# Peptides against a protein of PDB entry 3QIS, part 30

Target 1, 334 residues: chain A of PDB entry 3QIS
Amino acid sequence: PSLELSRREFVFENVKFRQLQKEKFQISNNGQVPCHFSFIPKLNDSQYCKPWLRAEPFEGYLEPNETVDISLDVYVSKDSVTILNSGEDKIEDILVLHLDRGKDYFLTISGNYLPSCFGTSLEALCRMKRPIREVPVTKLIDLEEDSFLEKEKSLLQMVPLDEGASERPLQVPKEIWLLVDHLFKYACHQEDLFQTPGMQEELQQIIDCLDTSIPETIPGSNHSVAEALLIFLEALPEPVICYELYQRCLDSAYDPRICRQVISQLPRCHRNVFRYLMAFLRELLKFSEYNSVNANMIATLFTSLLLRPPPNLMARQTPSDRQRAIQFLLGFLL

## One batch from the design tools (peptide; aimed at target 1 W177 D181)

Design b2_p15_5 (made by RFdiffusion4)
Pose (drawn by RFdiffusion4):
Structure b2_p15_5 (pose): chain A 293 residues (1-134, 168-310, 319-334), chain P 15 residues (1-15)
Amino acid sequence: PSLELSRREFVFENVKFRQLQKEKFQISNNGQVPCHFSFIPKLNDSQYCKPWLRAEPFEGYLEPNETVDISLDVYVSKDSVTILNSGEDKIEDILVLHLDRGKDYFLTISGNYLPSCFGTSLEALCRMKRPIRERPLQVPKEIWLLVDHLFKYACHQEDLFQTPGMQEELQQIIDCLDTSIPETIPGSNHSVAEALLIFLEALPEPVICYELYQRCLDSAYDPRICRQVISQLPRCHRNVFRYLMAFLRELLKFSEYNSVNANMIATLFTSLLLRPPPSDRQRAIQFLLGFLL
Amino acid sequence: DEYLLEMMEEMKEEV
């Protein structure tokens, strides 16, 4: 049971939020007998690697002496973007490739991460006047820029918030917001709209903070009480919530053109603005509908 | 929406 590896060191340079990278290498069974390989957790872990990293394939069978290409894939999603933004985690790791009844092969992962305004808290963004990778703001300039674009160009946009944008444009929009305060956000209206949804989803702390979440559901049927729960939010969260509710009510005025109705808004934005750490789903849409109407 | 316009105008001054 022996393996030959084309390389054991891999570099993921300039890793960005939601941008896929692949570092590929070839494994060859140079032994005399067939072997089984698999990636294993390091002593006392649950997984063989961190969430932003994946091996494809992560296990297999090799006769002497067939070869197999292994793809080491890096993808920073909403699960890891905040800790990598913060520096609580780095683009580094060790993969242990394990031969069943044999040697261990150690693969070193290195590289660097570029922080994004996406996955950054509303509070910190309101305290940063300049782009992240160039008195606090009422709302983060990034969310204002996205909403400003949609307000200007997308009020009559057919199927707004129902048609997915382009992956390439989403990344251009994110990089644009990370590095600039532009005159115009690049990309179609559908891309800008989706980038807004992704922005809300990627927030480390939702627009409606986690501890106020349960109170919102309980209070879902009293509009006086719902508004008061909103008053308990920090200033930046309260402002973003009010700003978005006002924006969505503005879009409802053009529903005959943009097909944006209360039903779609409630089911789309409730889970983004009001996340927990069933029928609660119903009190939640009721909570949000109370503001839209 | 009156509130929306006021907020967007204030942000234009800030940015």

Design b2_p15_5_s1 (made by RFdiffusion4, then SolubleMPNN; from b2_p15_5, 7 letters changed)
Fold by OpenDDE base, seed 3:
Structure b2_p15_5_s1 (fold): chain B 334 residues (1-334), chain A 15 residues (1-15)
Amino acid sequence: as target 1 above (334 residues)
Amino acid sequence: DEELEKMSEEMKKQL
């Protein structure tokens, strides 16, 4: 069996977080026998492609003289955004298109990624006074490394932040401040806030706006701005409540005094973001007659974002753990 | 919330 491929080299320029890009090519069976094709893993890989890449269809049958279109879809989700922002991974891959009893055909994927404030650490973002797209990629790497070291020092209570040599970090990421300040000013009376989905085009505009500028006003509906805050919190490489404190939050969930002590042990940026979000959400709850928002809904929604189980806990969060996590947040909303 | 206002005003001075 043999295939002809219309193209073997694909370039995905200016790949962005949550922006789908598609490149298509044709495969044709120029043989006299039916062919089964599939994308197969390389010798050392578990999957046929990187997590941000997909082929559709990834397998199929071709009769003699049949042609099929294959879509190569590039989509950076929360699962790939952090490693692409740091430059640890890149928009580069090699796909192996296998023919049953035939040859392998190699496809080269290349391109460039544009960094996002989504999927960047709270520590790094507190050091970024300018939009992330204005920050050189080399400096992003240094900021993530420095941020990790400062987080570890803060958790260990070893060294006071050396306030002397570098520009003082922001109290919270400017992106969180922009989103929350906008919602506080314009969305407190918004019916069904955090319950109604935003528009996908508006979400992309908000992401691009936060990545490229410090706007006076965030574009889009209040629902899109609210969902952008949820997406931001979900995309964090580490949740606002650090993984190291997860179990202690669950264990303290019914003691409000211990809960406050646990939060006091967060790294400065995480602690500030947590307090800022809780202050905002308490303010939003004062307008419950207008926005239809209640403490149980907010606690349930934000618990999954702010208090995530550590990745090494292979066990699904039990219903009891989820209820304790919700109860922990309720103690800051009421 | 006084904490919300304080944090917002401090952010406005830092940006």
Scores: peptide ipSAE 0.375, ipTM 0.930, DockQ to the pose 0.954
OpenDDE base, seeds 1, 2, 4, 5: peptide ipSAE 0.370, 0.358, 0.371, 0.356; ipTM 0.928, 0.925, 0.929, 0.925

Design b2_p15_5_s2 (made by RFdiffusion4, then SolubleMPNN; from b2_p15_5, 6 letters changed)
Fold by OpenDDE base, seed 3:
Parts: sequence; C-alpha cells; structure tokens
Structure b2_p15_5_s2 (fold): chain B 334 residues (1-334), chain A 15 residues (1-15)
Amino acid sequence: as target 1 above (334 residues)
Amino acid sequence: DEELKKMSEEMKKEL
C-alpha cells in the first residue's frame, strides 16, 4: 500500500491560549489495494501527538483512488498553557502517519506560541507591571524561576522578601485586579452573574486585551468578564489556595479560626488574591436580590477553582472532601 | 467591603 500526501510540513503562527487553529491536508490511496491509516506514537511517546495537537480523523480506511481530508487542530487548553508560557514546551511536533503493512509518513509541525497571563503563576504575574506580551520570553523564564524560589521561601518563613534590589511585586496580579474591579463596578446588579456563560468571541477579546494592554474598561458583556475570571482561576498552574494547604483547609473546614490561620500561611500573592476575591464575593452577595447570586452557589463554583486537590492525589475527591472544601469557603463568604 | 476598596486603591497607585 502507498499514500500520497498533499502536504507534510505545517506551520502554526501566533498560537494563543484557547484559540483553535486548523491546517488541512489530503491523503490519497494511489495503490490498488485498500489501506488502513493511523497516527501512531513514536518509540518513546505514549500518544501520537503533544496535548495541544490533534488529528481528525486520526485513523481510517481508504479504498483505491479514495482521498480523505485530515485536519490538524492546534488548541492550547489549561493543560498545556503553563508549559508553553514558560517555553518548556514549544509549537513543534512530528506526527507518524502509519499504513498497515505499508510505510510510515512523517509530518512536521512547527510554529510559535504567544504567551498569556492565563496559565502564568500568581507569583510571576505579581512581578509583571506590564502586559505579558510586552515582557521578553527570556524574562518570563527568569520570573517563573524567581517566583518559585520566593514562594518556597515564603512558605518556609525563612527569609523576609528582599525588598531592596528588585521592584516591589504587586499585591495582586493586575489581571485579577482588572477583572474584579470591572465586575465590582459594572456587574454587581447583573442578573445570573457567574450562572450565564459568556460569548466565546468576547472571551478571546478579553484574554487578548489582558495579554496585550492595561485597559480602562474590559471589553465584552458582564457574563464574559465573569467567565474570564473563572477561566483565569482554572488555568492557574497552582490554585489560589496552594496544594500544600489543601488537606489543612479540609481538616479546618468547620473551625473558622483555624481556617483563617491556614490562609495566613499562604504565600503573599496567593493570600492577597484570596482575600481580594473573598472581599469581592461578599460584596456581590449584598446584591443577591438583583444578581440572583447566593453563598452556596458561589462557594460551590469557586471551591473547585480556588481549592483544587493536589495532582498526586490519584483518588477522586470524595463527596465528603467536596463538602468540607465548600464549607471552608463558606466561612469567608458569610 | 473596606478591604476591597483599600486593595483597589493600592493597586491603582502601583500601576
């Protein structure tokens, strides 16, 4: 069996978080026998492609003289955004298109990624007074490394932040401040806030706006701005409540005094973001007659974002753990 | 919330 491929080299320019890009090519069976094709893993890989890449279809049958279109879809989700922002991964891959009893055909994937404030650490973002797209990629790497070291020092209570040599970090990421300040000003009376989905085009505009500028006003509906805040919190490489404190939050969930002590042990940026979000959400709850928002809904929604189980806990969060996590957050909303 | 207002006013001075 043999295939002809219309193209073997694919370039994905200016790949962005949550922006789907598609490149298509044709495969044709120029043989006299039916062919089964599939994308197969390389010798050392568990999957046929990187997590941000997909082929559709990834397998199929071709009769003699049949042609099929294959779509190569590039989509950076929350699962790939952090490693692409740091430059640990890149928009580069090699796909192996296998023919049953035939040859392997290699496809080269290349391109460039544009960094996002989504999927960047709270520590790094507190050091970024300018939009992330204005920050050189080399400096992003240094900021993530420095941020990790400062987080560890803060958790260990070892060294006071050396306030002397570097610009003082922001109290909270400017992106969180922009989103929350907008919602506080314009969305407190918005019916079904955090319950109605935003528009996908508006979400992309909000992401691009936060990545490229410090706007006076965030574009889009209040629902899109609210969903952008949820997406931001979900995309964080580490949740607002650090993984190290997860179990202590669950264990303290019914003691409000211990809950406050646990939060006091967060790194400065995480603690400030947590307090800022809780202060905002308490303010939003005062307008419950207008926005239809209640404490149980907010606690349920934000608990999954702010208090995530550590990745090493292979066990699904039990219903009891989820209820304790919700109860922990309720103690800051009421 | 007074804390919300304070944090917002501090951020406006830092940006």
Scores: peptide ipSAE 0.426, ipTM 0.940, DockQ to the pose 0.960
OpenDDE base, seeds 1, 2, 4, 5: peptide ipSAE 0.418, 0.415, 0.423, 0.412; ipTM 0.938, 0.937, 0.939, 0.937

Design b2_p15_5_s3 (made by RFdiffusion4, then SolubleMPNN; from b2_p15_5, 5 letters changed)
Fold by OpenDDE base, seed 4:
Structure b2_p15_5_s3 (fold): chain B 334 residues (1-334), chain A 15 residues (1-15)
Amino acid sequence: as target 1 above (334 residues)
Amino acid sequence: DEELKEMSEEMKKEI
């Protein structure tokens, strides 16, 4: 069996968080026998492609003289955004299109990724007074390394940041401030806030806006701005409540005094973001007659974002653990 | 919320 491929080299320029790109090619059975094709893993890989790439279809049968269109889809989710922001991974891959009893055909995937404030750590973002797209990639790497070291120092209650030659970090990321300040100004009376989905085009505009500028006004509907805040919190490499405190939050969920003590042990940026969000959400709840938002809905929604189980425990979260996590947040909303 | 106002006013001075 043999295949003819219309293209073998694919370039994905300006790949962005949550922006789907598609490239298509054709495979044709120029042989005299039916053939089965599949994308196969390389010898050391568990998957045929990187997490941000997919082929559709990834396998199939071709009759003699049959042609099939294959879509190569590049999509950076929350699961791939952090490693692409850091430059640990890149928009490069090699796909192996295997033909049963035939040859391997190699496809080259290349391109460039544009860094996002989405999927960047709170610590790094607190050091970024400018939009992330204005920050040199080399400096992003340094900021992530510095952010890790400073998080560790903050957790160890080591001496406060020497007020040395480094600019004082922001109290909260400017991106969170922009989103929350917008919602506070314009969305407190918005009916069904956090219940109505945003528009995908508006979400992309908001992401691009936050990555490239410090806007006076965020574009899009209040629903899109609200969803952008949820996406931002979900995409954080570490949730607003650090994984290290997850179990302690569950254990304290019914003691409001212990809950406050647990939050006081968060790194400064995480603690500030948590307090800022809780203060915003308490303000939003005062307008419940207008926005149809209640404490149980908000606690349920934000619990999955702010108080995520550590990756090793995700598959083990019980309904009791989820209820404790909700109860923990309720103690800051009521 | 007083905490919301305070934090927002502080951020407006830093940005």
Scores: peptide ipSAE 0.452, ipTM 0.941, DockQ to the pose 0.971
OpenDDE base, seeds 1, 2, 3, 5: peptide ipSAE 0.443, 0.445, 0.442, 0.436; ipTM 0.940, 0.940, 0.940, 0.939

Design b2_p15_5_s4 (made by RFdiffusion4, then SolubleMPNN; from b2_p15_5, 6 letters changed)
Fold by OpenDDE base, seed 5:
Structure b2_p15_5_s4 (fold): chain B 334 residues (1-334), chain A 15 residues (1-15)
Amino acid sequence: as target 1 above (334 residues)
Amino acid sequence: DKELEEMREEMKKEI
């Protein structure tokens, strides 16, 4: 069996978070026998491609002189954004198109990724006074390393945060401040806020705006700005309530005094973001007559974003654990 | 909320 491929090299320029790119090619059976094709893992890989890449179809049959179109789809989700922002992964892969009882065909995938404030740590963003697209990639790596070391020092209670560093970190990321300040100013009376989905085009404009500028006004509807806040919180590599405190939040869920003590043990940036969000959500609940927002809806929605189970416990999360997590957050909304 | 207003006014001086 043999195939002819219309193209074997693919370049994906300016790949961005949540922006789908597609490239297509044709495969043709130029032989005299039917062929089965499949994309197969390389020798040391569990998957035929990286998590941000997909082939469609990934397998099939071709009769003699048959041709099929294959789509190569590049999409950076919350599951790939952090490792691409740090440069730990890159827009590079090799696909192996296998023929049953035939040879392998190699496809080269290349391109460049544009960093996002989405999927960047709260610690790194607090050190970032300019939009992420203005920051050199080398400096992003240094900011992530420094932010990790600062988190560890804060958890160990060893060194007072050196207030003498000439560039004091922000109290909260400018991106989350801009989103919440916009919602506070313009969305408190918005009917069905956090219940109506945003527009995909407006979400992309908001992401691009926050990655490239410090806007006076965020573009898009109040629903799109509200959903952008949810996407931001979901994409965080470490949730607003750090994984180390997850079990203690569940254990304290019915004691408001212990809940406040648990939050006081968060790293400074995480604690500030948590307090800022809770203060905003308590303000939003005062307008429940206008916005149809209630404490149970908000607690249910934000609990999954702010208080994520550690990856090792995710498969074991009980309905009781979910109810305790919701109850923990309710103690800050009421 | 007082805590919300304090955070808004502090961050507005830092950005």
Scores: peptide ipSAE 0.568, ipTM 0.959, DockQ to the pose 0.972
OpenDDE base, seeds 1, 2, 3, 4: peptide ipSAE 0.561, 0.553, 0.560, 0.561; ipTM 0.959, 0.957, 0.958, 0.958

Design b2_p15_6 (made by RFdiffusion4)
Pose (drawn by RFdiffusion4):
Structure b2_p15_6 (pose): chain A 293 residues (1-134, 168-310, 319-334), chain P 15 residues (1-15)
Amino acid sequence: PSLELSRREFVFENVKFRQLQKEKFQISNNGQVPCHFSFIPKLNDSQYCKPWLRAEPFEGYLEPNETVDISLDVYVSKDSVTILNSGEDKIEDILVLHLDRGKDYFLTISGNYLPSCFGTSLEALCRMKRPIRERPLQVPKEIWLLVDHLFKYACHQEDLFQTPGMQEELQQIIDCLDTSIPETIPGSNHSVAEALLIFLEALPEPVICYELYQRCLDSAYDPRICRQVISQLPRCHRNVFRYLMAFLRELLKFSEYNSVNANMIATLFTSLLLRPPPSDRQRAIQFLLGFLL
Amino acid sequence: ETFEELHNEIKEEIL
């Protein structure tokens, strides 16, 4: 049971939020007998690697002496973007490739991460006047820029918030917001609209903070009480919530053109603005509908 | 307050 590896060291340079990278290498069974390989957790872990990293394939069977290409894939999603933004985690790791009844092969993962305004808290973004990778703001300039673009160009946009944008443009928008305060956000209206949804979803702390979440559901049927729960939010969260509710009510005025109705808004934005740490789903859409109407 | 009025008030802080 022996393996030959084309390489054991891999570099993921300039890793960005939601931008896929692949580092490929070849495994060859140079032994005399067939072997089984698999990636294993390091002593006392649950997984063989961190969430932003994946092996494809992660296990297999090799006759002597067939070869197989292994793809080491890096993808920073909403699960890791904040800890990598913060430096709590780095683009580094060790993969242990394990021969069943045999040697272990140690693969070193290194590289660097570029922080994004996406996955960054509303509070910190309101405290940063300049782009992240160039008195606090009422709202983060990034969310204002996205909403400003949609307000200017997308009020009459057919199927706004119902048609997915382009992956390439989403990344251009994110990099644009990480590095500049532009005169125009690049990309179609559908891309800018989706980038907004991704922005809300990637927030480490939702627009409606986690501890106020349950109170919102309980209060879902009393508009006076719902508004008061909103008053308990920190200034920046309260402002973003009010700003978005005002923006969505503005879009509802053009529903005959943009097909944006209360039904779609409620089911789309409720889960983004109001996240927990069933029929609560109903009190939640009721909570949000109370502000839209 | 209209959305446009609110939006312009926020704009003064960014631009």

Design b2_p15_6_s1 (made by RFdiffusion4, then SolubleMPNN; from b2_p15_6, 8 letters changed)
Fold by OpenDDE base, seed 3:
Structure b2_p15_6_s1 (fold): chain B 334 residues (1-334), chain A 15 residues (1-15)
Amino acid sequence: as target 1 above (334 residues)
Amino acid sequence: MTFAELLEEIGKQIR
């Protein structure tokens, strides 16, 4: 069996978080026998491609002289955004198109990624006074490395933030402040806030706006701005309540005094973001007659974002653990 | 501190 491929080299320019890109190519059975094709893992890989790439179809059957179009889809989700932002991973891959009882065909994937404030750590963002697209990639790496060290120091209650870093960190990321400032000013009376989905096009505009500017106003509907806040919190590599404190939050869920003590042990940026968000959400709850927002809905929604189980416990979450997590947040909303 | 005051205080670092 043999195939002819219309293209073997693919370039994905300016790949962005949550923006789907597609490149298509054709494969043709130029042989005299039917053939089955599939994308296969390389020798040391578990998957045929990196998590941000897929082929559609990834397998199929071709009669003699039959042709099929294959789409190569690049999509950076929350699962890939952090490693791409840091430059640990890149928009580069090699796909192996295998022909059953035939030869392998290699496809080269290349391109560039544009960093996002989505999927960047709270610690790095608190040090980032300018939009992420204005920050050199080399400096992003340094900011992430420094952020991990400061997180660890804060958790260990060791050394005060070395005030010798020439620029005082932000109390909260500018991106969170911008989203919350907008929602507070314009969305407090928005019916079904956090209950109505945003528009995908508006979400992309909001992400691009936050990555490239410090706007006076965020573009899009209040629903899209609200959903952008949820996406931001979901995309954090470390949740607002650090994984190390997850179990302690559950254990303290019915003791408001202990809950406050647990929060006081968060890294400074995480603690500030948590307190800021809780203050904002309590403000929204005052307008419940207009925005239909209630404490149970908000606690349920934000618990999955702010108080995520550690990856090693994710598969073992019980309904009781979820209820304790919700109760923990309720103690800050009421 | 009201939420509005908190928002303004943080905002002075950003704008």
Scores: peptide ipSAE 0.661, ipTM 0.971, DockQ to the pose 0.850
OpenDDE base, seeds 1, 2, 4, 5: peptide ipSAE 0.651, 0.648, 0.653, 0.652; ipTM 0.970, 0.969, 0.970, 0.970

Design b2_p15_6_s2 (made by RFdiffusion4, then SolubleMPNN; from b2_p15_6, 7 letters changed)
Fold by OpenDDE base, seed 4:
Structure b2_p15_6_s2 (fold): chain B 334 residues (1-334), chain A 15 residues (1-15)
Amino acid sequence: as target 1 above (334 residues)
Amino acid sequence: MSFEELMEEIGKEIR
């Protein structure tokens, strides 16, 4: 069996967080026998492609002289955004299209990724006074390494950040402040806030806006701005409540005093963001008659974002653990 | 401090 491929090289320019790109090519059975094709892992890989790439279809049968269109889809989710922001991963891959009893065909994937404030650590963002797209990639790497080291120092209660040579970090990321400022000014009376989905095009505009500027007003509907805040919190490489404190939050969920003590042990930026978001959400709850938002809804929604189980425990989260996590957050909303 | 005052305080560092 043999295949003819219309294209073998694919370039994905300006790949962005949550923006789907598609490239298509055709494969044709130029043989005289039916053939089965599949994308196969390389010798050391578990998957046929990187997490941000997919082929559709990834396998199939071709009769003699049959042609099929294959879509190569590039999509950077929350699961790939952090490693692409750091430059640890890149928009480069090699796909192996295997033909049963035939040859392997190699496809080259290349391109460039545009960094996002989405999927960047709270520590790095607190140091980033300018939009992420204005920051040189080399400095982003340094900011992530420095942010890790400062998080560790903060957790260890080591020496206060020597106020000396580096610009004082922001109290909270500018992106969170911009989203909350918009919601506070324009969305407190918005019916079904955080209950109505945003528009995908508006979400992309909001992401691009936050990555490239410090706007006076965020584009899009209040629903899209609200969803952008949720996406931002979900995309954090580490949740607002650090993974190290997850179990302690569950264990303290019914003791408001212990809950406050647990939060006090968060790194400065995480603690500030948590307190800031709780202050915002309590303010939003004053407008419940207008926005239909209640404490149980907000606690249920934000708990999954702010108090995520560590990756090793994610598959083991019980309904009891979820209820404790909700109860923990309720103690800050009421 | 009101929430509005908090927003202004943080906002002065950003804008």
Scores: peptide ipSAE 0.711, ipTM 0.978, DockQ to the pose 0.861
OpenDDE base, seeds 1, 2, 3, 5: peptide ipSAE 0.707, 0.710, 0.706, 0.702; ipTM 0.978, 0.978, 0.978, 0.977

Design b2_p15_6_s3 (made by RFdiffusion4, then SolubleMPNN; from b2_p15_6, 8 letters changed)
Fold by OpenDDE base, seed 3:
Structure b2_p15_6_s3 (fold): chain B 334 residues (1-334), chain A 15 residues (1-15)
Amino acid sequence: as target 1 above (334 residues)
Amino acid sequence: MSFEELLEEIGKQIR
């Protein structure tokens, strides 16, 4: 069996978080026998492609002289955004199109990624006074490394933040402040806030706006701005409540005094963000007659974002653990 | 500190 491929080199320019890009090519059976094709893993890989790439279809049959279109879809989700922001991964891959009893055909994937404040650590963002797209990629790497070291020092109650010659970190990321400032000013009376989904186009505009500017006003509907805050919190490489404190939050869920002590042990940026969000959400709850927002809904929604189980425990989360997590958050909303 | 005062305090670092 043999195939003819219309293209073997694909370039995905300016790949962004949550922005789907598609490149298409054709494969044709120029042989005299039916053939089965599939994308196969390379020798050391578990998957035929990186997590941000997909082929559709990834397998199929071709009769003699049949042609099929294959879509190569590039989509950076929350699962790939952090490693692309740091430059640990890149928009580069090699796909192996295997023909049963035939040859392997290699496809080269290349391109560039544009960093996002989504999927960047709270520590790095607190050090980032300018939009992420204005920050050189080399400096992003340094900010992530430095942020990791500061987080560890803060958790260990070691050396006070050396108020050295580096500019003081922001109390909270500018992106969170911008989203919350907008929601507080314009969305407190918005019916079904955090219950109605945003528009995908508006979400992309909000992400691009936060990545490239410090706007006076965030574009889009209040629902899109609210969902952008949820997406931001979900995309964090580490949740606002650090994984190390997850079990202690569950264990303290019914003791408000211990809950406050647990939060006091968060890294400075995480603690500030948590307190800021809780203050905002308590303010939003005062407008419940207008926005249809109640404490149970907010606690249920934000618990999954702020108090995520560690990856190793995610598959073991019980309904009781989820209820304790909700109860923990309720103690800060009421 | 009110929530509004907190917003303004943080805002002075950003704007």
Scores: peptide ipSAE 0.678, ipTM 0.973, DockQ to the pose 0.845
OpenDDE base, seeds 1, 2, 4, 5: peptide ipSAE 0.671, 0.668, 0.663, 0.664; ipTM 0.972, 0.971, 0.971, 0.972

Design b2_p15_6_s4 (made by RFdiffusion4, then SolubleMPNN; from b2_p15_6, 6 letters changed)
Fold by OpenDDE base, seed 1:
Structure b2_p15_6_s4 (fold): chain B 334 residues (1-334), chain A 15 residues (1-15)
Amino acid sequence: as target 1 above (334 residues)
Amino acid sequence: MSFEELMNEIGKEIR
């Protein structure tokens, strides 16, 4: 069996968080026998491609002289955004198109990723006074490394932040402040806030706006700005309530005093973000007659974002654990 | 401190 490929090199320029890019190519059976094709893993890989890449179809059957279109889809989700922001991963891959009883055909994927404040740590963002697209990639790496070290020092209660040598971190990320400022000013009276989805085009504009500027106003509908806040919180590499405190939050869920003590043990930036968000959400609840928002809805929605189970416990999360997590958050909304 | 006061206090470091 043999195949002809219309293209073997693919370049995905300016790949962004949540922006789908597609490249297409054709494969043709130029043989006299039917053939089965599939994308196969490389020797050391478990998957045929990186998590941000997909082939569609990834396998198929071709009769003699049959042609099929294959789409290569590049999409950076919350699961790939952090490693791309840090430069740990890149928009580079090699796909192996295997022909049964035939040859391997190699496809080269390349491109560039544009960093996002989405999927960046709260610690790094608190140190980032300018939009992420204004920050040199080398400095982003240094900021992530330094922020990790400061998180670890804060968790260990070792050293008060020496106020001396580095610029004072922001109390909360500017991106969270901008989103919440907009929602507070313009969305408190928005009917079905956090219940109506935003527009995908507006979400992309909001993300691009936060990545490139410090706007006076966020573009898009109140629903899109509200959903952008949810996406931001979901994309955090470490949730607002750090994984180390997850179990203690569940264990304390019915003791409001212990809940507050657990939150006091968060790293400074995480603790500030948590308190700021809870203050905002309590303010939003005052407008429930206008926005149809209630404490149970908000607690249910934000619990999955703010109080995520550690990756090792995700598969074991019980309905009881979810109810305790909701109860924990309710103690800050009421 | 009201929520608005808190927001404005934080905002002074951003804008």
Scores: peptide ipSAE 0.704, ipTM 0.977, DockQ to the pose 0.901
OpenDDE base, seeds 2, 3, 4, 5: peptide ipSAE 0.701, 0.702, 0.687, 0.699; ipTM 0.977, 0.977, 0.976, 0.976

